# Ledger of designs, part 5: peptides against a protein of PDB entry 5X9X

Target 1, 41 residues: chain A of PDB entry 5X9X
Amino acid sequence: SSVSELEQRLRDVKNTNSRFRKALMEKENELQALIRKLGPE

## One batch from the design tools (peptide; aimed at target 1 L10 V13 K14 R21)

Design b1_p11_7_s4 (made by RFdiffusion4, then SolubleMPNN; from b1_p11_7, 7 letters changed)
Fold by OpenDDE base, seed 2:
Structure b1_p11_7_s4 (fold): chain B 41 residues (1-41), chain A 11 residues (1-11)
Amino acid sequence: as target 1 above (41 residues)
Amino acid sequence: SEDEELERLLA
């Protein structure tokens, strides 16, 4: 049904969003590690 | 697709 299709699309969007949030977190962690290496010490 | 392109960018 139209409702079930919209619910499925919403689930797909949420799954995609979750995947990209994880990727961004990992990239941010890597970036912060590199920033620390560029510090004055 | 957009998702594939974004995935490549973030990989």
Scores: peptide ipSAE 0.049, ipTM 0.594, DockQ to the pose 0.040
OpenDDE base, seeds 1, 3, 4, 5: peptide ipSAE 0.045, 0.036, 0.047, 0.046; ipTM 0.586, 0.548, 0.595, 0.595; seed 5 fails the geometry check

Design b1_p11_8 (made by RFdiffusion4)
Pose (drawn by RFdiffusion4):
Structure b1_p11_8 (pose): chain A 41 residues (1-41), chain P 11 residues (1-11)
Amino acid sequence: as target 1 above (41 residues)
Amino acid sequence: EELDELEEELN
């Protein structure tokens, strides 16, 4: 049905998106962590 | 989600 060339790239980009969606939420933690460091003087 | 839908369409 689907050609291997397409689906292998698809598996790759899905692993890419899932990883990037993880890293994006993590960078928000770093972001708030810096703001917790803006908390003092 | 769009990639899953694309995989379903391709299958």

Design b1_p11_8_s1 (made by RFdiffusion4, then SolubleMPNN; from b1_p11_8, 4 letters changed)
Fold by OpenDDE base, seed 4:
Structure b1_p11_8_s1 (fold): chain B 41 residues (1-41), chain A 11 residues (1-11)
Amino acid sequence: as target 1 above (41 residues)
Amino acid sequence: EELDELLKKLR
C-alpha cells in the first residue's frame, strides 16, 4: 500500500541517518588520532 | 494503525 511504501522509505531514511552518524563518529576519531600524531609527543 | 506507527517513527 501507499502507507506501507512510506513506512519503508522512513525506515530507509532512519538507516541512512544511522550510517551517517557512524561515519561522522569514525571520521572524528580518525581526525583526533591524526591530531595526536601531529602533537608534541 | 499504520499512520500512528508512521508518526511514531518520525518522533
Scores: peptide ipSAE 0.053, ipTM 0.609, DockQ to the pose 0.175
OpenDDE base, seeds 1, 2, 3, 5: peptide ipSAE 0.032, 0.029, 0.032, 0.046; ipTM 0.468, 0.457, 0.471, 0.463; seed 3 fails the geometry check

Design b1_p11_8_s2 (made by RFdiffusion4, then SolubleMPNN; from b1_p11_8, 3 letters changed)
Fold by OpenDDE base, seed 4:
Structure b1_p11_8_s2 (fold): chain B 41 residues (1-41), chain A 11 residues (1-11)
Amino acid sequence: as target 1 above (41 residues)
Amino acid sequence: EELDELLEKLR
């Protein structure tokens, strides 16, 4: 049904949002690691 | 590509 399709789209969006949030966190951690490597240490 | 797929699903 149209309602079922919309619910599925919402689930897909939520899953994608979660994936991008995780990716951003990982990239931030990677960036911080690189910054530490470039630091005065 | 993943973002593009998301945008298509919202249309």
Scores: peptide ipSAE 0.043, ipTM 0.583, DockQ to the pose 0.095
OpenDDE base, seeds 1, 2, 3, 5: peptide ipSAE 0.032, 0.036, 0.037, 0.021; ipTM 0.459, 0.476, 0.481, 0.326; seeds 3, 5 fail the geometry check

Design b1_p11_8_s3 (made by RFdiffusion4, then SolubleMPNN; from b1_p11_8, 5 letters changed)
Fold by OpenDDE base, seed 5:
Structure b1_p11_8_s3 (fold): chain B 41 residues (1-41), chain A 11 residues (1-11)
Amino acid sequence: as target 1 above (41 residues)
Amino acid sequence: SELDELLKKLK
């Protein structure tokens, strides 16, 4: 149904958002380590 | 620091 499709799309967006947030956290840690090597934050 | 605040926004 139209409602079930919208609910599925919402779940997909939330799952995608969660995956990207995890990736950004990993990149943040990587960048922070590199910044510490370069100098003060 | 400003840089730390920018990094925090990545979460």
Scores: peptide ipSAE 0.037, ipTM 0.438, DockQ to the pose 0.030
OpenDDE base, seeds 1, 2, 3, 4: peptide ipSAE 0.035, 0.035, 0.036, 0.034; ipTM 0.433, 0.429, 0.429, 0.432

Design b1_p11_8_s4 (made by RFdiffusion4, then SolubleMPNN; from b1_p11_8, 5 letters changed)
Fold by OpenDDE base, seed 4:
Structure b1_p11_8_s4 (fold): chain B 41 residues (1-41), chain A 11 residues (1-11)
Amino acid sequence: as target 1 above (41 residues)
Amino acid sequence: SELDELLKKLR
């Protein structure tokens, strides 16, 4: 049904958001590692 | 409601 299709699309959006949240966390961790390597500024 | 449940999936 149209409702079930919408629910599926929203599940997909939720999963995509979760993946991007994870990617942002990983990028933040990498950024912090680089900041530590740069040393005191 | 069903709409409320759909909105929850966007958070």
Scores: peptide ipSAE 0.054, ipTM 0.597, DockQ to the pose 0.184
OpenDDE base, seeds 1, 2, 3, 5: peptide ipSAE 0.049, 0.051, 0.032, 0.052; ipTM 0.596, 0.606, 0.454, 0.611

## One batch from the design tools (peptide; aimed at target 1 K27 I35 L38)

Design b1_p12_1_s1 (made by RFdiffusion4, then SolubleMPNN; its pose is not in this set)
Fold by OpenDDE base, seed 1:
Structure b1_p12_1_s1 (fold): chain B 41 residues (1-41), chain A 12 residues (1-12)
Amino acid sequence: as target 1 above (41 residues)
Amino acid sequence: LEEKIEEIRKEI
């Protein structure tokens, strides 16, 4: 049904958003670690 | 500085 398809698309968007948020957080943490390693030098 | 910036570009 159109409702079931919309619910599926909403789940897929939520799952994709969660994955991208996690990846961005990991990359932000990596960047911050590298910035700390860079230091004042 | 430049070498460390290039390291960051490779690791991100």
Scores: peptide ipSAE 0.021, ipTM 0.463, DockQ to the pose 0.241
OpenDDE base, seeds 2, 3, 4, 5: peptide ipSAE 0.019, 0.018, 0.019, 0.018; ipTM 0.460, 0.445, 0.472, 0.422; seed 5 fails the geometry check

Design b1_p12_1_s2 (made by RFdiffusion4, then SolubleMPNN; its pose is not in this set)
Fold by OpenDDE base, seed 5:
Structure b1_p12_1_s2 (fold): chain B 41 residues (1-41), chain A 12 residues (1-12)
Amino acid sequence: as target 1 above (41 residues)
Amino acid sequence: LEKKIEEIKKEI
């Protein structure tokens, strides 16, 4: 049904959003580690 | 700086 399709799309968007948020957090942590290694020199 | 950049490139 149209309702079931909308519910599926909402689940897919939420899952995609969660995956991208995790990837962004991992990349931020990587960037901070690189900045610390670079230091003032 | 340059040595640290080269070390970072090996770890990526």
Scores: peptide ipSAE 0.024, ipTM 0.432, DockQ to the pose 0.145
OpenDDE base, seeds 1, 2, 3, 4: peptide ipSAE 0.020, 0.020, 0.020, 0.020; ipTM 0.466, 0.468, 0.466, 0.465

Design b1_p12_1_s3 (made by RFdiffusion4, then SolubleMPNN; its pose is not in this set)
Fold by OpenDDE base, seed 1:
Structure b1_p12_1_s3 (fold): chain B 41 residues (1-41), chain A 12 residues (1-12)
Amino acid sequence: as target 1 above (41 residues)
Amino acid sequence: LEEEIKKLLEEI
């Protein structure tokens, strides 16, 4: 049904958003680790 | 430079 398809699309968007947020946090942590290596400059 | 980069990362 159109409702079931919309619910599935909403789940897929939420899952995709969660995956992108996790990937961004991992990249932020990687960048922060690199920044910490630059020292107090 | 590090502190400026940290501020830029806080905006992301």
Scores: peptide ipSAE 0.024, ipTM 0.508, DockQ to the pose 0.223
OpenDDE base, seeds 2, 3, 4, 5: peptide ipSAE 0.024, 0.024, 0.023, 0.023; ipTM 0.545, 0.547, 0.483, 0.498

Design b1_p12_1_s4 (made by RFdiffusion4, then SolubleMPNN; its pose is not in this set)
Fold by OpenDDE base, seed 3:
Structure b1_p12_1_s4 (fold): chain B 41 residues (1-41), chain A 12 residues (1-12)
Amino acid sequence: as target 1 above (41 residues)
Amino acid sequence: LEEEIKRLLKEL
């Protein structure tokens, strides 16, 4: 049904958004760790 | 370290 398709699309968007948020957080943490390794110059 | 930063930036 149209309702079931909209519910599926909403789940897919939420799952995709969650994956991207996790990936961005991991990259932010990695970047922060690299900045800390540079130390004071 | 520089090359690691470059790899990270390329993946964004």
Scores: peptide ipSAE 0.030, ipTM 0.536, DockQ to the pose 0.529
OpenDDE base, seeds 1, 2, 4, 5: peptide ipSAE 0.030, 0.025, 0.024, 0.024; ipTM 0.551, 0.536, 0.521, 0.527

Design b1_p12_2 (made by RFdiffusion4)
Pose (drawn by RFdiffusion4):
Structure b1_p12_2 (pose): chain A 41 residues (1-41), chain P 12 residues (1-12)
Amino acid sequence: as target 1 above (41 residues)
Amino acid sequence: KEEIEKEIEELE
């Protein structure tokens, strides 16, 4: 049904998107962590 | 804090 060339790239980009959606949420943690460091003087 | 604000801008 679907050619291997397409689905191999698809598995790649899905693993890419899942990893990137993970890294994005994490960077928000780093973002708030810096603001917690803006908390003091 | 100015250095942290720059780091925040890089993260955004």

Design b1_p12_2_s1 (made by RFdiffusion4, then SolubleMPNN; from b1_p12_2, 6 letters changed)
Fold by OpenDDE base, seed 3:
Structure b1_p12_2_s1 (fold): chain B 41 residues (1-41), chain A 12 residues (1-12)
Amino acid sequence: as target 1 above (41 residues)
Amino acid sequence: KEELLKQIQKLL
């Protein structure tokens, strides 16, 4: 049904959003680790 | 330093 399709699309968007949020958090953590190592070398 | 900068640039 149209309702079940809309529910599926909402789940897909939510799952995609969750994956991107996790990826951004991991990138930020790694970036901060590299910034802490930033030195004259 | 160049290697560290490359690693940072890969994340941006």
Scores: peptide ipSAE 0.163, ipTM 0.777, DockQ to the pose 0.672
OpenDDE base, seeds 1, 2, 4, 5: peptide ipSAE 0.160, 0.159, 0.162, 0.162; ipTM 0.775, 0.777, 0.778, 0.776; seeds 1, 4 fail the geometry check

Design b1_p12_2_s2 (made by RFdiffusion4, then SolubleMPNN; from b1_p12_2, 6 letters changed)
Fold by OpenDDE base, seed 2:
Structure b1_p12_2_s2 (fold): chain B 41 residues (1-41), chain A 12 residues (1-12)
Amino acid sequence: as target 1 above (41 residues)
Amino acid sequence: REELLKKIRELL
């Protein structure tokens, strides 16, 4: 049904959003670690 | 240092 399809799309968007948020956080953490290692150079 | 800068650029 149209309702079931919309519910599925909402779940897919939430799952995709969660994955991207996790990946962004991991990249930001690694970037911060590398910047700390770089220091004033 | 250049390799570190390369890795930083890849994450941006």
Scores: peptide ipSAE 0.069, ipTM 0.691, DockQ to the pose 0.582
OpenDDE base, seeds 1, 3, 4, 5: peptide ipSAE 0.068, 0.068, 0.061, 0.069; ipTM 0.685, 0.698, 0.670, 0.699

Design b1_p12_2_s3 (made by RFdiffusion4, then SolubleMPNN; from b1_p12_2, 4 letters changed)
Fold by OpenDDE base, seed 3:
Structure b1_p12_2_s3 (fold): chain B 41 residues (1-41), chain A 12 residues (1-12)
Amino acid sequence: as target 1 above (41 residues)
Amino acid sequence: KEELLKKIEELR
């Protein structure tokens, strides 16, 4: 049904969004670690 | 230092 299709699309978008949020958090953590290692030199 | 800067740019 149209409702079931919309529910499926919403689940797919939610799952994609969750994956991107996790990837961004991991990249931010790695970036901060690299910046700390860079230091003043 | 340049290697770290390169890695930083890859993550941006």
Scores: peptide ipSAE 0.080, ipTM 0.721, DockQ to the pose 0.833
OpenDDE base, seeds 1, 2, 4, 5: peptide ipSAE 0.077, 0.082, 0.075, 0.079; ipTM 0.714, 0.722, 0.714, 0.718; seed 2 fails the geometry check

Design b1_p12_2_s4 (made by RFdiffusion4, then SolubleMPNN; from b1_p12_2, 6 letters changed)
Fold by OpenDDE base, seed 2:
Structure b1_p12_2_s4 (fold): chain B 41 residues (1-41), chain A 12 residues (1-12)
Amino acid sequence: as target 1 above (41 residues)
Amino acid sequence: REELLKQIQELL
């Protein structure tokens, strides 16, 4: 049904959003680690 | 330093 399709789309968006949030967190953590290592070299 | 900057740039 149209309702069940919309519910599925909402689940897909939530799953995609969760994956992007995780990837962004991992990138931020790695970025911060590299920033802490910044020096003259 | 140059390599660290490249690595940072790759993450952006």
Scores: peptide ipSAE 0.158, ipTM 0.784, DockQ to the pose 0.728; fails the geometry check
OpenDDE base, seeds 1, 3, 4, 5: peptide ipSAE 0.155, 0.156, 0.155, 0.158; ipTM 0.782, 0.783, 0.782, 0.785; seeds 1, 3, 4, 5 fail the geometry check

Design b1_p12_3_s1 (made by RFdiffusion4, then SolubleMPNN; its pose is not in this set)
Fold by OpenDDE base, seed 2:
Structure b1_p12_3_s1 (fold): chain B 41 residues (1-41), chain A 12 residues (1-12)
Amino acid sequence: as target 1 above (41 residues)
Amino acid sequence: AEELLREIQKLL
């Protein structure tokens, strides 16, 4: 049904969003580590 | 410096 399809699409969007959030967190952490290496040196 | 630049570019 249209309702079941919309529910499935919502689940897919939530799963994709969760994956992107995890990837962004990992990238941000690594970026901050690299920024610290720039340092005052 | 070049190594650091390469690592930063991987994240962009």
Scores: peptide ipSAE 0.050, ipTM 0.664, DockQ to the pose 0.612
OpenDDE base, seeds 1, 3, 4, 5: peptide ipSAE 0.049, 0.050, 0.049, 0.048; ipTM 0.660, 0.675, 0.658, 0.658; seed 3 fails the geometry check

Design b1_p12_3_s3 (made by RFdiffusion4, then SolubleMPNN; its pose is not in this set)
Fold by OpenDDE base, seed 2:
Formats: sequence, C-alpha cells, structure tokens
Structure b1_p12_3_s3 (fold): chain B 41 residues (1-41), chain A 12 residues (1-12)
Amino acid sequence: as target 1 above (41 residues)
Amino acid sequence: KEKLLEEIEKLK
C-alpha cells in the first residue's frame, strides 16, 4: 500500500541517516587523533 | 601545520 511504501522509505532514510552519523563520528575521531599527534604543526 | 592540513584533506 502507499502507506506501507512511505513507512519503508522512512525506515530507509533513518538507516541512511544512522550510517552517515556513524561515518561522521569515525571521521571526527580520526581528526581528533591527528590533531593530538601533530598539534600546532 | 602543513601535515595537519594534508591529513585533513585526505579525510574529505
């Protein structure tokens, strides 16, 4: 049904959002590790 | 500084 398709699309968007949030957290951790290693250089 | 900027560019 149209409702079931909209619910599926909402689940897919939430899953995509969760994946991007995880990727951003990993990039932030990598950046923070590099900042700590290199300092002001 | 230059090394930090280079590593930041690799993360993009």
Scores: peptide ipSAE 0.035, ipTM 0.553, DockQ to the pose 0.512; fails the geometry check
OpenDDE base, seeds 1, 3, 4, 5: peptide ipSAE 0.024, 0.024, 0.024, 0.024; ipTM 0.463, 0.456, 0.457, 0.454; seeds 1, 3, 4, 5 fail the geometry check

Design b1_p12_3_s4 (made by RFdiffusion4, then SolubleMPNN; its pose is not in this set)
Fold by OpenDDE base, seed 4:
Structure b1_p12_3_s4 (fold): chain B 41 residues (1-41), chain A 12 residues (1-12)
Amino acid sequence: as target 1 above (41 residues)
Amino acid sequence: REELLKQIEELR
């Protein structure tokens, strides 16, 4: 049904969102670690 | 320092 299709699309978007959130968190953590290594000089 | 800057740029 149209409702079931919309529910599936919403699940797909949520899954994609979750994956991107995880990737962004990992990239931010790595970025901050590198920035700390860079230091003041 | 150059390598660190390169790595930082790749992440942004």
Scores: peptide ipSAE 0.283, ipTM 0.838, DockQ to the pose 0.782
OpenDDE base, seeds 1, 2, 3, 5: peptide ipSAE 0.278, 0.278, 0.276, 0.276; ipTM 0.836, 0.836, 0.836, 0.836

Design b1_p12_4_s1 (made by RFdiffusion4, then SolubleMPNN; its pose is not in this set)
Fold by OpenDDE base, seed 5:
Structure b1_p12_4_s1 (fold): chain B 41 residues (1-41), chain A 12 residues (1-12)
Amino acid sequence: as target 1 above (41 residues)
Amino acid sequence: KEELLKRIEELK
């Protein structure tokens, strides 16, 4: 049904969003650690 | 430092 298809699309979007959010968090953590290592030199 | 800068640019 149209409702079931919309529910499936919503689940797919939520799963994709969760994966991208995790990847962004990991990149931000690594970026922050690297910036701290740059120091004054 | 240069290698750190390269890795930082890859993460942006």
Scores: peptide ipSAE 0.201, ipTM 0.781, DockQ to the pose 0.800
OpenDDE base, seeds 1, 2, 3, 4: peptide ipSAE 0.198, 0.202, 0.195, 0.197; ipTM 0.776, 0.781, 0.776, 0.777; seed 2 fails the geometry check

Design b1_p12_4_s3 (made by RFdiffusion4, then SolubleMPNN; its pose is not in this set)
Fold by OpenDDE base, seed 5:
Structure b1_p12_4_s3 (fold): chain B 41 residues (1-41), chain A 12 residues (1-12)
Amino acid sequence: as target 1 above (41 residues)
Amino acid sequence: KEKLLEEIKKLQ
């Protein structure tokens, strides 16, 4: 049904959003690790 | 330096 399709789309958007939030956190952590390795130079 | 710049580029 149209309602079931909208519920599915909402789940898919939420799952995609959660995956991107995790990826951004991992990238930020790696960037900070690289900055620490670079040091004050 | 080059390795760090390459890895930073992959994050963008």
Scores: peptide ipSAE 0.041, ipTM 0.611, DockQ to the pose 0.538
OpenDDE base, seeds 1, 2, 3, 4: peptide ipSAE 0.034, 0.035, 0.035, 0.035; ipTM 0.559, 0.621, 0.629, 0.629; seeds 1, 2, 3 fail the geometry check

Design b1_p12_4_s4 (made by RFdiffusion4, then SolubleMPNN; its pose is not in this set)
Fold by OpenDDE base, seed 4:
Structure b1_p12_4_s4 (fold): chain B 41 residues (1-41), chain A 12 residues (1-12)
Amino acid sequence: as target 1 above (41 residues)
Amino acid sequence: REALLEEIRKLL
């Protein structure tokens, strides 16, 4: 049904959003570590 | 230093 398809799309968006949020957090942590290694130079 | 900058660029 149209409702079940919308629910499926919402689940897919939620899963994608969760995965991207996790990836961004990991990239931010790595970025901070690299910036610390870069130092003032 | 350039290698480190390249890794940073990959994250942006």
Scores: peptide ipSAE 0.075, ipTM 0.706, DockQ to the pose 0.684
OpenDDE base, seeds 1, 2, 3, 5: peptide ipSAE 0.071, 0.075, 0.073, 0.048; ipTM 0.698, 0.707, 0.702, 0.646; seeds 1, 2, 3 fail the geometry check

Design b1_p12_5_s2 (made by RFdiffusion4, then SolubleMPNN; its pose is not in this set)
Fold by OpenDDE base, seed 4:
Structure b1_p12_5_s2 (fold): chain B 41 residues (1-41), chain A 12 residues (1-12)
Amino acid sequence: as target 1 above (41 residues)
Amino acid sequence: LEEEIQKLLKEL
């Protein structure tokens, strides 16, 4: 049904958003690790 | 945003 399709789309958007948030956190951690390696310490 | 999506899913 149109309702079931909309529910599925909202679940897919939620899952995609969660994946992107995780990827951004991983990239931030990677950048911070690189900054620490390149720092004077 | 995730909480708002969850709210919308509960209304369906």
Scores: peptide ipSAE 0.058, ipTM 0.642, DockQ to the pose 0.024
OpenDDE base, seeds 1, 2, 3, 5: peptide ipSAE 0.027, 0.025, 0.026, 0.020; ipTM 0.502, 0.538, 0.502, 0.485

Design b1_p12_5_s3 (made by RFdiffusion4, then SolubleMPNN; its pose is not in this set)
Fold by OpenDDE base, seed 1:
Structure b1_p12_5_s3 (fold): chain B 41 residues (1-41), chain A 12 residues (1-12)
Amino acid sequence: as target 1 above (41 residues)
Amino acid sequence: LEEEIERLQKEL
């Protein structure tokens, strides 16, 4: 049904958002580690 | 540092 498709799309968007948030956090942590190591280069 | 930031952004 159209409702079931919208619920599926909402789950997919939430899963994608969760994955991107995790990736951004990991990259931010990596950048902060590099900034601490290298300083203002 | 800017080049490394650009690399990391392309991996997202």
Scores: peptide ipSAE 0.032, ipTM 0.545, DockQ to the pose 0.415
OpenDDE base, seeds 2, 3, 4, 5: peptide ipSAE 0.031, 0.019, 0.025, 0.026; ipTM 0.547, 0.423, 0.432, 0.562; seeds 3, 4 fail the geometry check

Design b1_p12_5_s4 (made by RFdiffusion4, then SolubleMPNN; its pose is not in this set)
Fold by OpenDDE base, seed 3:
Structure b1_p12_5_s4 (fold): chain B 41 residues (1-41), chain A 12 residues (1-12)
Amino acid sequence: as target 1 above (41 residues)
Amino acid sequence: LLDKIEELLKEL
């Protein structure tokens, strides 16, 4: 049904959004670690 | 380290 298809699309978007949010958080942590290692140099 | 930072920024 149209309702079940919309529910599936919403789940897919939610899952994709969650994956990208996690990836961005991990990259931010990596950047912060590198900046700390770089120091005043 | 700078090169690695630039690489990480490209992945965003």
Scores: peptide ipSAE 0.029, ipTM 0.545, DockQ to the pose 0.825
OpenDDE base, seeds 1, 2, 4, 5: peptide ipSAE 0.028, 0.027, 0.029, 0.028; ipTM 0.533, 0.531, 0.543, 0.537; seeds 2, 4 fail the geometry check

Design b1_p12_6 (made by RFdiffusion4)
Pose (drawn by RFdiffusion4):
Structure b1_p12_6 (pose): chain A 41 residues (1-41), chain P 12 residues (1-12)
Amino acid sequence: as target 1 above (41 residues)
Amino acid sequence: IEEEIEEIEEEI
C-alpha cells in the first residue's frame, strides 16, 4: 500500500516530533526554573 | 537571568 521510502521518513519524523514535543515541554521547565531564580532580589 | 529567559523563549 504505502511505499517504504515514504513510511521510513514518516517513522523518522514521528520520532522527531515526539522527541521535539518532549523537549518543548522540558524547556518550559527551564524557563520557569529561571523565573524561580528571578524570585529573589 | 532575563537574557537567558529570552534565549530559552527563542529556542522554544

Design b1_p12_6_s1 (made by RFdiffusion4, then SolubleMPNN; from b1_p12_6, 7 letters changed)
Fold by OpenDDE base, seed 5:
Structure b1_p12_6_s1 (fold): chain B 41 residues (1-41), chain A 12 residues (1-12)
Amino acid sequence: as target 1 above (41 residues)
Amino acid sequence: LEEKIQQIKKEL
């Protein structure tokens, strides 16, 4: 049904959003580790 | 700075 399709799309968007948020957090942590290794020199 | 950049590149 149209309702079941909308519920599926909402689940897919939530799952995609969660995956991208995790990837962004991992990349931010990697960037911060690289910045700390570079230091002021 | 440059020496640290080269060291980081070896660790990646």
Scores: peptide ipSAE 0.023, ipTM 0.430, DockQ to the pose 0.139
OpenDDE base, seeds 1, 2, 3, 4: peptide ipSAE 0.020, 0.022, 0.020, 0.020; ipTM 0.482, 0.484, 0.485, 0.468

Design b1_p12_6_s2 (made by RFdiffusion4, then SolubleMPNN; from b1_p12_6, 5 letters changed)
Fold by OpenDDE base, seed 2:
Structure b1_p12_6_s2 (fold): chain B 41 residues (1-41), chain A 12 residues (1-12)
Amino acid sequence: as target 1 above (41 residues)
Amino acid sequence: LEKEIEEIKKEL
């Protein structure tokens, strides 16, 4: 049904958002590692 | 994200 399809697409969007959040977290961790290398340590 | 939005539009 149209409702069931919309519920499926909502799940897919949620999964896509979760993947992007993970990628952003990984990039933030990489950035922080680079910032630490530029520090006085 | 753009690909996912386009896939949703195809089902409407």
Scores: peptide ipSAE 0.035, ipTM 0.570, DockQ to the pose 0.029
OpenDDE base, seeds 1, 3, 4, 5: peptide ipSAE 0.034, 0.032, 0.034, 0.033; ipTM 0.568, 0.557, 0.565, 0.563

Design b1_p12_6_s3 (made by RFdiffusion4, then SolubleMPNN; from b1_p12_6, 5 letters changed)
Fold by OpenDDE base, seed 2:
Structure b1_p12_6_s3 (fold): chain B 41 residues (1-41), chain A 12 residues (1-12)
Amino acid sequence: as target 1 above (41 residues)
Amino acid sequence: LEEEIERIRKEL
């Protein structure tokens, strides 16, 4: 049904959003660690 | 190290 398809799409969007949020946090933490090693230069 | 930082910035 249209409702069940919308519920599935909402689950898929939530799962995708969670994965991207985790990936962004990991990449930002890695970037910050490298910047700290390089210094203010 | 600067090249690695630039790679990460392009992926964000």
Scores: peptide ipSAE 0.030, ipTM 0.546, DockQ to the pose 0.744
OpenDDE base, seeds 1, 3, 4, 5: peptide ipSAE 0.028, 0.027, 0.028, 0.023; ipTM 0.501, 0.502, 0.501, 0.496; seeds 3, 4, 5 fail the geometry check

Design b1_p12_6_s4 (made by RFdiffusion4, then SolubleMPNN; from b1_p12_6, 6 letters changed)
Fold by OpenDDE base, seed 4:
Structure b1_p12_6_s4 (fold): chain B 41 residues (1-41), chain A 12 residues (1-12)
Amino acid sequence: as target 1 above (41 residues)
Amino acid sequence: LLEKIEEIKKEL
């Protein structure tokens, strides 16, 4: 049904959003660690 | 500085 398809699309968007949020958090942590290694130089 | 930035870009 159109409702079941919309529910599936909503699940897919939520899953994609969760994956991107995790990836962004990991990249932010990595960036911060690398910036700390860079220091004032 | 620039060399360190290039290294950071490879590690990201």
Scores: peptide ipSAE 0.023, ipTM 0.506, DockQ to the pose 0.232
OpenDDE base, seeds 1, 2, 3, 5: peptide ipSAE 0.019, 0.018, 0.022, 0.017; ipTM 0.495, 0.480, 0.505, 0.466; seeds 2, 5 fail the geometry check

Design b1_p12_7 (made by RFdiffusion4)
Pose (drawn by RFdiffusion4):
Structure b1_p12_7 (pose): chain A 41 residues (1-41), chain P 12 residues (1-12)
Amino acid sequence: as target 1 above (41 residues)
Amino acid sequence: EIEEEIEEIEEE
């Protein structure tokens, strides 16, 4: 049904998107962690 | 410095 060339790239980009959606949420943690460091003087 | 690091994170 679907050609291997398409689905191989699809598996790649899905692993890419899942990883990037993970890294994005993490960077928000780093973002708030810096603001918690803006908390002092 | 921390505000710049925040901007760097937003660019990432």

Design b1_p12_7_s1 (made by RFdiffusion4, then SolubleMPNN; from b1_p12_7, 9 letters changed)
Fold by OpenDDE base, seed 1:
Structure b1_p12_7_s1 (fold): chain B 41 residues (1-41), chain A 12 residues (1-12)
Amino acid sequence: as target 1 above (41 residues)
Amino acid sequence: DLLNQIEKLLKE
């Protein structure tokens, strides 16, 4: 049904959002690690 | 080298 499709889309958005948040956290952690090591190179 | 790695991550 249209309602079930909307519910599925909402779940998909939630899952996608969670995945992106995790990816951003990982990138931030890696960036911070590199920033802490930032030297002449 | 580290700068290039940082720049790469910023573009992703």
Scores: peptide ipSAE 0.079, ipTM 0.725, DockQ to the pose 0.831
OpenDDE base, seeds 2, 3, 4, 5: peptide ipSAE 0.078, 0.076, 0.056, 0.074; ipTM 0.729, 0.724, 0.682, 0.723

